# Designs tried in a protein design run: peptides against a protein of PDB entry 1BH9. Part 63

Target 1, 89 residues: chain A of PDB entry 1BH9
Amino acid sequence: FSEEQLNRYEMYRRSAFPKAAIKRLIQSITGTSVSQNVVIAMSGISKVFVGEVVEEALDVCEKWGEMPPLQPKHMREAVRRLKSKGQIP

## One batch from the design tools (peptide; made by RFdiffusion4, then SolubleMPNN)

Design b2_p16_6_s2 (from b2_p16_6, 7 letters changed)
Fold by OpenDDE base, seed 4:
Structure b2_p16_6_s2 (fold): chain B 89 residues (1-89), chain A 16 residues (1-16)
Amino acid sequence: as target 1 above (89 residues)
Amino acid sequence: EELAKANLEAVLEELA
């Protein structure tokens, strides 16, 4: 892996959704309180989801013969491709 | 991330 890739990985690894916000969001959907473990798990899953979308977007960018930074068009196309592959709903 | 994966079943159980 390149230094740039490693740096991106570290930034990704250290990133996190605000716990309180996630808790409120889940509770707004479920209509009841949720445990800390649920918040942690949901936050982690969400983080993985974002990572997968970004990875696909980078692939899109490369396949289009373009260079970073990622643009909204790459993200939109990534979502389309992931849906077509059945990797996301 | 690994914790998230390990607790997926717990999340689904509580949300169900």
Scores: peptide ipSAE 0.056, ipTM 0.692, DockQ to the pose 0.036
Fold by OpenDDE base, seed 3:
Structure b2_p16_6_s2 (fold): chain B 89 residues (1-89), chain A 16 residues (1-16)
Amino acid sequence: as target 1 above (89 residues)
Amino acid sequence: EELAKANLEAVLEELA
């Protein structure tokens, strides 16, 4: 891995969703309260999902011959490609 | 991250 990749990975690794926000979001969807473990697990899988999308978006950006920062068009294309690959619904 | 993945099925079961 390049130093740039390591730097991005470290930023990613340090990032986290606020527990309170995730809890409220889940409860707004389910209509009932959820346990702390559910919040933790959902936060973790959500972080993995975001990481996969960002990684794909960076690949898109590079393949299009463009430079960071990522733009909405890169994110949209990333999601499309991940769906095409069957990596996300 | 791996721990979160391992718990995904359990979470989905609870939410279903």
Scores: peptide ipSAE 0.038, ipTM 0.662, DockQ to the pose 0.037
Fold by OpenDDE base, seed 2:
Structure b2_p16_6_s2 (fold): chain B 89 residues (1-89), chain A 16 residues (1-16)
Amino acid sequence: as target 1 above (89 residues)
Amino acid sequence: EELAKANLEAVLEELA
């Protein structure tokens, strides 16, 4: 692991979605109230999902011989690759 | 993350 990788991981690990925002978003979709446990679980799942997309995007950036920061084109390509792998629907 | 995994079942049940 490089220092950059460790730093990114630490920043990722400390990041979090605002609970209130997640709760409102879920409720807007489901039309029903959700528990705190559901908010926590969904927040965690979402964080893992974002992490996987970012990891793929970093791989794309590297494979294209480019340097950070990540750009929209890297994110779009990452999503495409993850879809092709069946990792996201 | 561990709490998220532990509560996945709760999410699925509540969303169903």
Scores: peptide ipSAE 0.063, ipTM 0.703, DockQ to the pose 0.035
Fold by OpenDDE base, seed 1:
Structure b2_p16_6_s2 (fold): chain B 89 residues (1-89), chain A 16 residues (1-16)
Amino acid sequence: as target 1 above (89 residues)
Amino acid sequence: EELAKANLEAVLEELA
């Protein structure tokens, strides 16, 4: 792994959604209060989802022979590819 | 993270 890859991994690993913000967001959607466990689970799932999208976008960027930082076109293509693979709805 | 991912369906069901 390159130093850049390791740095990205560490940043990703240490990243987390603020619990209060996630709770407010969920409750704004559901219209009802949610448990702490739901907030924790949703936060983790969301982190995994973001990670998968970014990983795919980095792959797209590399395959196109381009260099970071990621651009909107990489993100859009990543989402398209993940949908085509059935990895996201 | 893998554990969280495995709970996707259960969480979505609870939120619905």
Scores: peptide ipSAE 0.037, ipTM 0.654, DockQ to the pose 0.041

Design b2_p16_6_s3 (from b2_p16_6, 7 letters changed)
Fold by OpenDDE base, seed 5:
Structure b2_p16_6_s3 (fold): chain B 89 residues (1-89), chain A 16 residues (1-16)
Amino acid sequence: as target 1 above (89 residues)
Amino acid sequence: SKLAEENARAIAEELA
């Protein structure tokens, strides 16, 4: 990690999805109650997914010669590139 | 990905 990447990672680590909201969302999809560990696991997977998309979007922004903050066009391009690389479905 | 690996470690610690 560069210092900038490390700083972003630290901010990323401090962020979290509200557990109650994640639990309700999962249960609305599965149709049944889920355990605390399932909520933790799904929250973690979700954070990894968001983190990878954001990291790719930052790369897109840089490659286009633009400056933060990220815009919807960067996020859309990031998703397309990650799909092309087979990193996301 | 370094980010994903570090997160995986953090998740594993919470689930232990």
Scores: peptide ipSAE 0.042, ipTM 0.654, DockQ to the pose 0.034
Fold by OpenDDE base, seed 1:
Structure b2_p16_6_s3 (fold): chain B 89 residues (1-89), chain A 16 residues (1-16)
Amino acid sequence: as target 1 above (89 residues)
Amino acid sequence: SKLAEENARAIAEELA
């Protein structure tokens, strides 16, 4: 990995959703209390999802010969490509 | 994905 790639990886790895916020969000949707394990699982799945979208967006930005920061057009194209690849619904 | 694999491992450790 390049230094930039390594830096992004480390920042991603140490990032996390606040458990309390995730718990409140899930409960607002389900209408019932959820366990700690549900919060952990949902947080992890969400983190992977965000990471995959951002990774694809960075690839789009590079392929278009553009420089950071990511713009909405990169994110929209990333989502489109991931849908096309069957990685997301 | 390397990131997905490592995150999955971290989740498994927290759930264990």
Scores: peptide ipSAE 0.034, ipTM 0.645, DockQ to the pose 0.033
Fold by OpenDDE base, seed 4:
Structure b2_p16_6_s3 (fold): chain B 89 residues (1-89), chain A 16 residues (1-16)
Amino acid sequence: as target 1 above (89 residues)
Amino acid sequence: SKLAEENARAIAEELA
């Protein structure tokens, strides 16, 4: 990691979805109560998903010769590329 | 992705 990448990683690590909100969301979909582990797993998967999109968007930004902060166009292109690579549905 | 791999590992640790 470069220093900049490390800083982003630290911010990323410190960020988290509110457990209560995730739990409520899952339960609204499943119709039944879910365990803490399910909430943790789903939160983690969601965080990884967001992280991968952001990482791809940063790559797009760099390849386009642009500098952060990321813009919607970078995010849209990132999603398109990840889909084409088969990394996301 | 290095970041994704590290996070996946962290998740696994939390679930263990």
Scores: peptide ipSAE 0.037, ipTM 0.642, DockQ to the pose 0.035
Fold by OpenDDE base, seed 2:
Structure b2_p16_6_s3 (fold): chain B 89 residues (1-89), chain A 16 residues (1-16)
Amino acid sequence: as target 1 above (89 residues)
Amino acid sequence: SKLAEENARAIAEELA
């Protein structure tokens, strides 16, 4: 990582989904209660997913010769590219 | 990606 990438990574690591909200969401889908570790794992997986989309969006922004902040058009293009690469369904 | 791998490792450590 560059210094800028490392700083962004640290800020990313410190961000978190509200555990109660994630627990409720999982339970609404599964129809059964889930453990704390399941909530942590699912939160982490979701965060990794968001991180990969953002990383792709940053690449899109750079390739388009544009400067931050990221815009919705970068995020939409990132999702399209990740789908074409088979990185997301 | 490197970012995803680093985060996945950090998460795994928290769950272990």
Scores: peptide ipSAE 0.039, ipTM 0.630, DockQ to the pose 0.035

Design b2_p16_6_s4 (from b2_p16_6, 5 letters changed)
Fold by OpenDDE base, seed 4:
Structure b2_p16_6_s4 (fold): chain B 89 residues (1-89), chain A 16 residues (1-16)
Amino acid sequence: as target 1 above (89 residues)
Amino acid sequence: SELLEANLQAVLEELA
């Protein structure tokens, strides 16, 4: 990995969704209370999803001949590409 | 990618 990639990786690893917010969101969908483990699992899945989108967006940015920082257009295109590849719903 | 795989592994370890 490049130094930049390592830095992003470390920032990614240290990032986390607010547990209480995730719990509330899940419960609003399920209609019932959820365990701490469910919140942790869902938070992890969400974190992976964000990571995949960001990586794809960086690829989009590069392929468009543009430089960081990422812009909303890169994120939108990333989602489109991931959907077309069947990597996300 | 290798970066993604590393990220996935880190998340899996966190979930374990």
Scores: peptide ipSAE 0.025, ipTM 0.563, DockQ to the pose 0.038
Fold by OpenDDE base, seed 3:
Structure b2_p16_6_s4 (fold): chain B 89 residues (1-89), chain A 16 residues (1-16)
Amino acid sequence: as target 1 above (89 residues)
Amino acid sequence: SELLEANLQAVLEELA
């Protein structure tokens, strides 16, 4: 791994979603209250998902011969590619 | 956020 890759990984590893925000989001979707365990599980899954999207977006940015920071177009293309790969619905 | 919400919904459905 390059130093840059390691740095990104460390930043990712230390990141987390606020439990209250995740709880509110889930409840806004389900229309009912959820348990703490559900919030924890969904937080973890969401973190993995965001990481995968960002990683794909960085790859898109590089392949397009562009420089950081990531732009909305990179994120949109990343999602498109992940869908085509069957990694997300 | 729309994508996140869709993903969360999909996961919740799998867990149900």
Scores: peptide ipSAE 0.031, ipTM 0.592, DockQ to the pose 0.068
Fold by OpenDDE base, seed 1:
Structure b2_p16_6_s4 (fold): chain B 89 residues (1-89), chain A 16 residues (1-16)
Amino acid sequence: as target 1 above (89 residues)
Amino acid sequence: SELLEANLQAVLEELA
């Protein structure tokens, strides 16, 4: 792995959604209060989802022979590819 | 997408 790849991994690993913000968002959708475990679970699922999209976008960028940072076109193509693979609806 | 949003909402309903 390159230093850049390791740095990206570390940034991803350390990243997290603010619990209070996630709780407020969930409650705005459900209309009721939610437990701490629900917030943790949803935060984890969301992080995995974002990670998968970004990973695909980085792959797109590389395959197109381009360099970071990621651009909107990479993100759009990533989502399209993930949909075609059935990884996201 | 609408399908993704529906899926996420279903997960929330299951967890809550």
Scores: peptide ipSAE 0.033, ipTM 0.593, DockQ to the pose 0.047
Fold by OpenDDE base, seed 2:
Structure b2_p16_6_s4 (fold): chain B 89 residues (1-89), chain A 16 residues (1-16)
Amino acid sequence: as target 1 above (89 residues)
Amino acid sequence: SELLEANLQAVLEELA
């Protein structure tokens, strides 16, 4: 791993979604209240998902011969590729 | 995030 990769991983590992925001979002979707454990689980799942999208976007950026920071076009292409792979339903 | 919301919906439906 490069120093840049390790730094990105460390920043990713330390990042987190605000619990209150996640709770509100889940409740807006389900229409019912959710427990703290559900919020924690969904926060973790969401973080993993975002990480996978960002990883794909970084790969896109590299394959296009471009340099960070990531741009919306990289993210859009990443999502497209993940959909084609069946990683995003 | 629309993408996050869509993902949450999909996960919640799968877990139901």
Scores: peptide ipSAE 0.032, ipTM 0.595, DockQ to the pose 0.072

Design b2_p16_7_s1 (from b2_p16_7, 8 letters changed)
Fold by OpenDDE base, seed 3:
Structure b2_p16_7_s1 (fold): chain B 89 residues (1-89), chain A 16 residues (1-16)
Amino acid sequence: as target 1 above (89 residues)
Amino acid sequence: MDAFLEALVEASKKLY
């Protein structure tokens, strides 16, 4: 790890979605109440997903010869690449 | 919500 990569990983590791916000989001989609365990599981999955997208977007930014901060175009291209690799639906 | 999540939310809004 470079120092920059380590710092990003530490920030990622320490980050967490607010449980109440995740609960409300799931309930808005499902139309039903969800358990705390579902909120925990979905929060974890969502964190992994976000991490994968951000890492891919950083790779896109670098490959395009551009510098941070990440722009919407990097995020869109990252999602496209992850889909093409079958890593996300 | 920490500064990282706030930045992420703000960035995500710009995708659309």
Scores: peptide ipSAE 0.019, ipTM 0.465, DockQ to the pose 0.105
Fold by OpenDDE base, seed 2:
Structure b2_p16_7_s1 (fold): chain B 89 residues (1-89), chain A 16 residues (1-16)
Amino acid sequence: as target 1 above (89 residues)
Amino acid sequence: MDAFLEALVEASKKLY
């Protein structure tokens, strides 16, 4: 790993969605109250998902000969590639 | 944080 990759990984590792914010978000979508276990599970899944999409988008950016910051076009292409690989629905 | 999560949901709807 490059120093830049290590720094990104450390920032990712230390990042977390606040439980209260995830709870409110899920409730806004489902219209129902959710348990603490659902909030924990969704927080973990969401963190992994965001990490995978960002990693793929950085690879897209590099392969296109472009430099960060990531742009919407990199994110759209990343999602397309991950769908093609069957890694996301 | 809430604004970020709302923006993430909105962005996700555009990606899918």
Scores: peptide ipSAE 0.022, ipTM 0.459, DockQ to the pose 0.083
Fold by OpenDDE base, seed 5:
Structure b2_p16_7_s1 (fold): chain B 89 residues (1-89), chain A 16 residues (1-16)
Amino acid sequence: as target 1 above (89 residues)
Amino acid sequence: MDAFLEALVEASKKLY
């Protein structure tokens, strides 16, 4: 692996949701215990969702002539735009 | 890519 590839891999790893947090969140909604496979699947879906929101928020930030780091206003606008486009519920 | 990943990490930390 190049140093750049390793750095990207570490960034991907650091962006992972803790299994315990996802498990607790699902259980708070369903009222029942969930399997490890459900936690893994929901963690993956949640990460993809966050990725889509962050991508849209970066586009918002750029279109507003602003620079990272992303602010709460960019995230709120991103969610609004994604909903308007029918890309998220 | 790096800016997106950094933003993703920062966003993830705010969600849980």
Scores: peptide ipSAE 0.022, ipTM 0.492, DockQ to the pose 0.093
Fold by OpenDDE base, seed 1:
Structure b2_p16_7_s1 (fold): chain B 89 residues (1-89), chain A 16 residues (1-16)
Amino acid sequence: as target 1 above (89 residues)
Amino acid sequence: MDAFLEALVEASKKLY
């Protein structure tokens, strides 16, 4: 990894979704109360999902001969590619 | 609605 890639990975590793926001989101979808363990699990899965999308978007950016920061066009193309690969619904 | 969730919904709409 480049120094820039390592720095992005460190920022990603330290980032987290607010537990209260994730809890409210899940409860709005399920219509029922959820446990702390469900919130932790869903927060982790969501973080991994965001990481995968960002990684694909960085690959798109590079393949287009562009440099960070990522733009909405990179994110849209990343989602399209991940869907085509069957990695996301 | 929580500002974080609103921002997430808005961001998701831009991806599709």
Scores: peptide ipSAE 0.019, ipTM 0.447, DockQ to the pose 0.093

Design b2_p16_7_s2 (from b2_p16_7, 8 letters changed)
Fold by OpenDDE base, seed 2:
Order: structure tokens, then sequence, then C-alpha cells
Structure b2_p16_7_s2 (fold): chain B 89 residues (1-89), chain A 16 residues (1-16)
């Protein structure tokens, strides 16, 4: 990789959802306060989930003969495919 | 995760 590509790779590897945003979202669903450990766990799971969806969407984009950036249509098709494969509920 | 990051890097090549 070029230096620029390595930098992008590191940025993606270090990317995470803001803890405060995840905490608020979970609390809006559960109706109760959540621990820091729950926020950390859900942040990690959410990153993996988004990673799987984006990876599938990139595959969709390529298979359709299209180029990045990803569009909503790629994301919708990715979710459909992942559901059909039983990879997401 | 590494494959995903590689895919993101690969896709980003077309944007820069």
Amino acid sequence: as target 1 above (89 residues)
Amino acid sequence: MDEFLEALVKASKELY
C-alpha cells in the first residue's frame, strides 16, 4: 500500500461509534440506563455489523458494474442478500 | 475485519 492507503487503513481500523451516541440509542430502546461495558460491547457488535453490510454493498456495487461511492441502492441490496444468506435477522 | 478494511481501501483508491 501507499502511505496514503496505509493511513486510510489505520483510520478505518480506529473508527468507532461515539460512546455517547450508542449509549443514548440503547437507552432509547431499552428504556433504562446501560453500563459502560454494555456500550463497549454494543459498539463493537455494531462496528462488525456495519462492516459486514458495507463489505456486501461493495460486492453488490462491483457486480452491478458500478463504481464507489456506495449508494443507498447498494446498501439495500446488501441487506437483502445478507438476510437471504441468514447472516443477519 | 481485515478483509473489510482491505475492501474499503481498495474502493477508496477510485476516489483519490
Scores: peptide ipSAE 0.020, ipTM 0.457, DockQ to the pose 0.079
Fold by OpenDDE base, seed 1:
Structure b2_p16_7_s2 (fold): chain B 89 residues (1-89), chain A 16 residues (1-16)
Amino acid sequence: as target 1 above (89 residues)
Amino acid sequence: MDEFLEALVKASKELY
């Protein structure tokens, strides 16, 4: 891995959704209490999803001959590409 | 559940 890749990974690794907020959100949808493991699983799935979108956006940025920081146009194109590949709904 | 969470954590670490 390059230093840049390591830095991106470290920032991603340190990022997290607040557990209490995720718990409240799930409970607002289900109408019932959820276990800690459900909160952890849903937080992890959400983080992976965001990571995949950001990685695709970085690829778009590079392919367009541009440099970070990512802009809304990169994120929009990333989502379009992921949908086209059937990787997201 | 634990196996699923471990797999998810592993997959998360492979993104970069």
Scores: peptide ipSAE 0.025, ipTM 0.526, DockQ to the pose 0.043
Fold by OpenDDE base, seed 3:
Structure b2_p16_7_s2 (fold): chain B 89 residues (1-89), chain A 16 residues (1-16)
Amino acid sequence: as target 1 above (89 residues)
Amino acid sequence: MDEFLEALVKASKELY
């Protein structure tokens, strides 16, 4: 791995969604209160999902011959590619 | 982290 890749991975590893924010988001969708375990599980899944999208977006950025920071167009293309690969719904 | 989430939400709205 490059030093840059390791740095990004370390930042990713240390990042976490605030439980309160995730709880509010889930409750806004479900219309009911959710348990801490649901919040923890959804936080973990969400982190993995974001990591996959960002990784793909960085690949898109590179393949387009562009430099960071990531732009919305990279994220949109990343999602499209991941869907096409069947990696996300 | 709240700023990060806000940025993610904003970006997410632009994905679809």
Scores: peptide ipSAE 0.022, ipTM 0.503, DockQ to the pose 0.097
Fold by OpenDDE base, seed 5:
Structure b2_p16_7_s2 (fold): chain B 89 residues (1-89), chain A 16 residues (1-16)
Amino acid sequence: as target 1 above (89 residues)
Amino acid sequence: MDEFLEALVKASKELY
């Protein structure tokens, strides 16, 4: 891995969704209280999902001959590509 | 935090 890739991975690894915020979000959708284990699972899945989208968006940015930071157009194209690959719904 | 999370949810819906 390049130093830049390692740094991005370290930042990703240290990032986390606040449990209380995730709990409130889930409960706003489900209309019921959720367990701590559900919050942990959903936080993990959400982090992986964000990581996959960002990784694809970086690939889009590179393929378009552009430089970071990522822009909304890269994120939209990333989601489109991930859908076409069947990696997300 | 709630405002930020709401903004993320809104932005995420714009991606689909």
Scores: peptide ipSAE 0.021, ipTM 0.490, DockQ to the pose 0.084

Design b2_p16_7_s3 (from b2_p16_7, 8 letters changed)
Fold by OpenDDE base, seed 2:
Structure b2_p16_7_s3 (fold): chain B 89 residues (1-89), chain A 16 residues (1-16)
Amino acid sequence: as target 1 above (89 residues)
Amino acid sequence: LDAFLESLVEASKKLY
């Protein structure tokens, strides 16, 4: 890792979705209360998902010969590529 | 990053 990559990784590692917000979001979708374990599992999966999208977007940015910070166009292209690879629906 | 993501996925699976 470059210093920039390492710093980005550390910031990512320290980031977390607020449990209360995730709980409310899930409950708004399911229509029922959810357990703490469901919140933890969904939070983890969501963090992985965000990480994968950002990683793909950084790759797009680099391949386009551009420099960070990421822009909406990188995120849109990342999602498109991940869909084409079957990594997201 | 990949190793961390993989570990998080595996940890999440253990909760089920």
Scores: peptide ipSAE 0.036, ipTM 0.604, DockQ to the pose 0.034
Fold by OpenDDE base, seed 4:
Structure b2_p16_7_s3 (fold): chain B 89 residues (1-89), chain A 16 residues (1-16)
Amino acid sequence: as target 1 above (89 residues)
Amino acid sequence: LDAFLESLVEASKKLY
């Protein structure tokens, strides 16, 4: 990793969804209370999903010969590619 | 990053 890549990785590693917000979101969908473990699991899966999209977007950016920060066009292309790979619906 | 993502996936599966 370059220093910049390492910094991005560290920022990602330290990032987290607020538990209360995730709990409220899940409850708004399910209509029932959810356990702390459900919140943790869903938060983790969501973080993985975001990580996969961002990683793909960074790859797109690099393949296009461009430099960060990521732009909406990179994110859109990333989603398209992930759909093509069957990684997202 | 891949290793970290994989660890998160595995951790989430253990909570099921």
Scores: peptide ipSAE 0.034, ipTM 0.607, DockQ to the pose 0.034
Fold by OpenDDE base, seed 5:
Structure b2_p16_7_s3 (fold): chain B 89 residues (1-89), chain A 16 residues (1-16)
Amino acid sequence: as target 1 above (89 residues)
Amino acid sequence: LDAFLESLVEASKKLY
């Protein structure tokens, strides 16, 4: 891996969603309380999802002949492409 | 719903 890739990985690895916010969000959808383990699991899945979107956005940025930082247009296109590939609903 | 959430917990453990 390049130094840039390693740096992105480290930043990604250290990032986290606030547990309280995730818990409230899940409960607003499910209509009932959720356990700590569910919050942890959902936080992890959400983090992986964000990682996949960002990775696709970086690919979009590169394919468009542009350089970081990522812009909203890259994120929007990434989501569109992931949907087209069936990787996200 | 509980079963789904538990399945998510189990799936998350397999990600790493």
Scores: peptide ipSAE 0.036, ipTM 0.650, DockQ to the pose 0.033
Fold by OpenDDE base, seed 3:
Formats: sequence, C-alpha cells, structure tokens
Structure b2_p16_7_s3 (fold): chain B 89 residues (1-89), chain A 16 residues (1-16)
Amino acid sequence: as target 1 above (89 residues)
Amino acid sequence: LDAFLESLVEASKKLY
C-alpha cells in the first residue's frame, strides 16, 4: 500500500455504524426486537458491502480515466457491475 | 482491505 492507501484502510478499519441506529433500522424491517449479536453481524456485513461498493467504484473511476473524488455515476456503475458479477443481488 | 473484509465476513458468520 501507498501511504495514502494505508491511511484510507486505517480510516475504514476504524469506522463503524452507530449500533442504536442499526438496531432501529433492523427492527423497522423485522417488526420485532433484535439481539446485540444480530446488530453486530448486520453492522459488519453492511460495512463490508459499503467497502466492496466503494472499491468497485474506485476501479470504475480509474477505468474511465477519471480522477477522485467519487461521483454518484461511479457508485451506480459499481453496483451494476457487482450485480453483473453476481457479487450482490 | 481485502483481508480485513474477509475477516469481518467470517467473524459475522460465527454469530449465526
């Protein structure tokens, strides 16, 4: 990793969704209370999902010969590509 | 990044 890549990795690694917000979101979908472990698991998977989309979007940006920052068009294309690859539904 | 993401996925799976 370059220094910049390492810094981004460290920032990503240390980032987290607020547990209370995730709990409320899940409960709004399930219609019932959820355990702490469910919140932790869903938070982790959500973080991975965001990371994968951002990584794909950075690849799209580079392949299009464009420079950061990421734009909505990169994110939309990333999602399309991930779906095409079967990586996400 | 990849290693971290994989470890997170595996850790999350252990909760189910």
Scores: peptide ipSAE 0.034, ipTM 0.611, DockQ to the pose 0.034

Design b2_p16_7_s4 (from b2_p16_7, 7 letters changed)
Fold by OpenDDE base, seed 3:
Structure b2_p16_7_s4 (fold): chain B 89 residues (1-89), chain A 16 residues (1-16)
Amino acid sequence: as target 1 above (89 residues)
Amino acid sequence: MDEFLEALVEASKKLY
């Protein structure tokens, strides 16, 4: 791994969504209260998903000969590529 | 943080 990749991974590893915010978000979608275990599970899944999309978007940005910060076009292309690879639904 | 998550969800909807 490059030093830059390791740095990004460390920052990613240390990042977390606040439980209260995730709980509110889920409840806004489901219309019902959710358990702490659901919040924990969804927080973890969401973190993994965001990490995968961001990493793919960085690859897209590089392949297009562009420099960070990531733009919406990189994120859209990343999602398209991940879907094509069967990595996300 | 709620605003960030809401923005993230909104952005995600535009990606699909």
Scores: peptide ipSAE 0.021, ipTM 0.470, DockQ to the pose 0.084
Fold by OpenDDE base, seed 1:
Structure b2_p16_7_s4 (fold): chain B 89 residues (1-89), chain A 16 residues (1-16)
Amino acid sequence: as target 1 above (89 residues)
Amino acid sequence: MDEFLEALVEASKKLY
């Protein structure tokens, strides 16, 4: 791995959704209280999802001969590609 | 990633 790849991975690894915000969001949808384990699981799934989109967007940026930071056009193209591959709904 | 995924799997097993 390049130093840049390691740095991106470390930033991703250290990132997290605020547990309280995720809990409130889930409860607003379900209408019931949720356990800490539900919050952890949903936060993890959401993080993986965001990671996959960002990774695809970085690939798009590189393939277009552009440099970070990522722009909305990279994110839109990433989502389009992931949908086309059936990797996201 | 591996440690995070392992923790996620462990947490999911307690999701009942």
Scores: peptide ipSAE 0.034, ipTM 0.589, DockQ to the pose 0.028; fails the geometry check
Fold by OpenDDE base, seed 2:
Structure b2_p16_7_s4 (fold): chain B 89 residues (1-89), chain A 16 residues (1-16)
Amino acid sequence: as target 1 above (89 residues)
Amino acid sequence: MDEFLEALVEASKKLY
């Protein structure tokens, strides 16, 4: 890994969604209260999902001959590519 | 990543 890739990985590893925000979001969708374990599981799945989208967006940025920071256009193209690959619904 | 995925799998088992 480059120093930049290692730094991104460390930042990703230390990142987390606020539990209260995830709990409120799930409850707004499900219409019911959720357990702490559901919040933990959904937070983890969401973190993995964001990681996959960001990695694809970095690949898009590189393939377009552009440099970070990532822009909304890279994120939109990443989502399109992941959908076409069947990696996200 | 692997340790995080393992922790996620372990957390998911507690839902059952």
Scores: peptide ipSAE 0.034, ipTM 0.590, DockQ to the pose 0.028
Fold by OpenDDE base, seed 4:
Structure b2_p16_7_s4 (fold): chain B 89 residues (1-89), chain A 16 residues (1-16)
Amino acid sequence: as target 1 above (89 residues)
Amino acid sequence: MDEFLEALVEASKKLY
């Protein structure tokens, strides 16, 4: 890993969705209160999902011969590719 | 990543 990649990973690792916001979002969908464990699990899954999209977007950026920072076009193409691979719905 | 994934798996087990 390059230093830049390591730094990005560290930032990613330290990032988190606000628990209260996730809790409210889930409850708005389910219509019921959710446990802390559900919030933790959903937050984690969401973080992994974002990580996968960003990873694919970085690959797109590289394959297009472009340099960071990632742009919306990379993210859109990443989502398209992940869908085509059946990795996301 | 691995530690985080393991923590996620552990957290998921608590849903049961």
Scores: peptide ipSAE 0.035, ipTM 0.593, DockQ to the pose 0.029

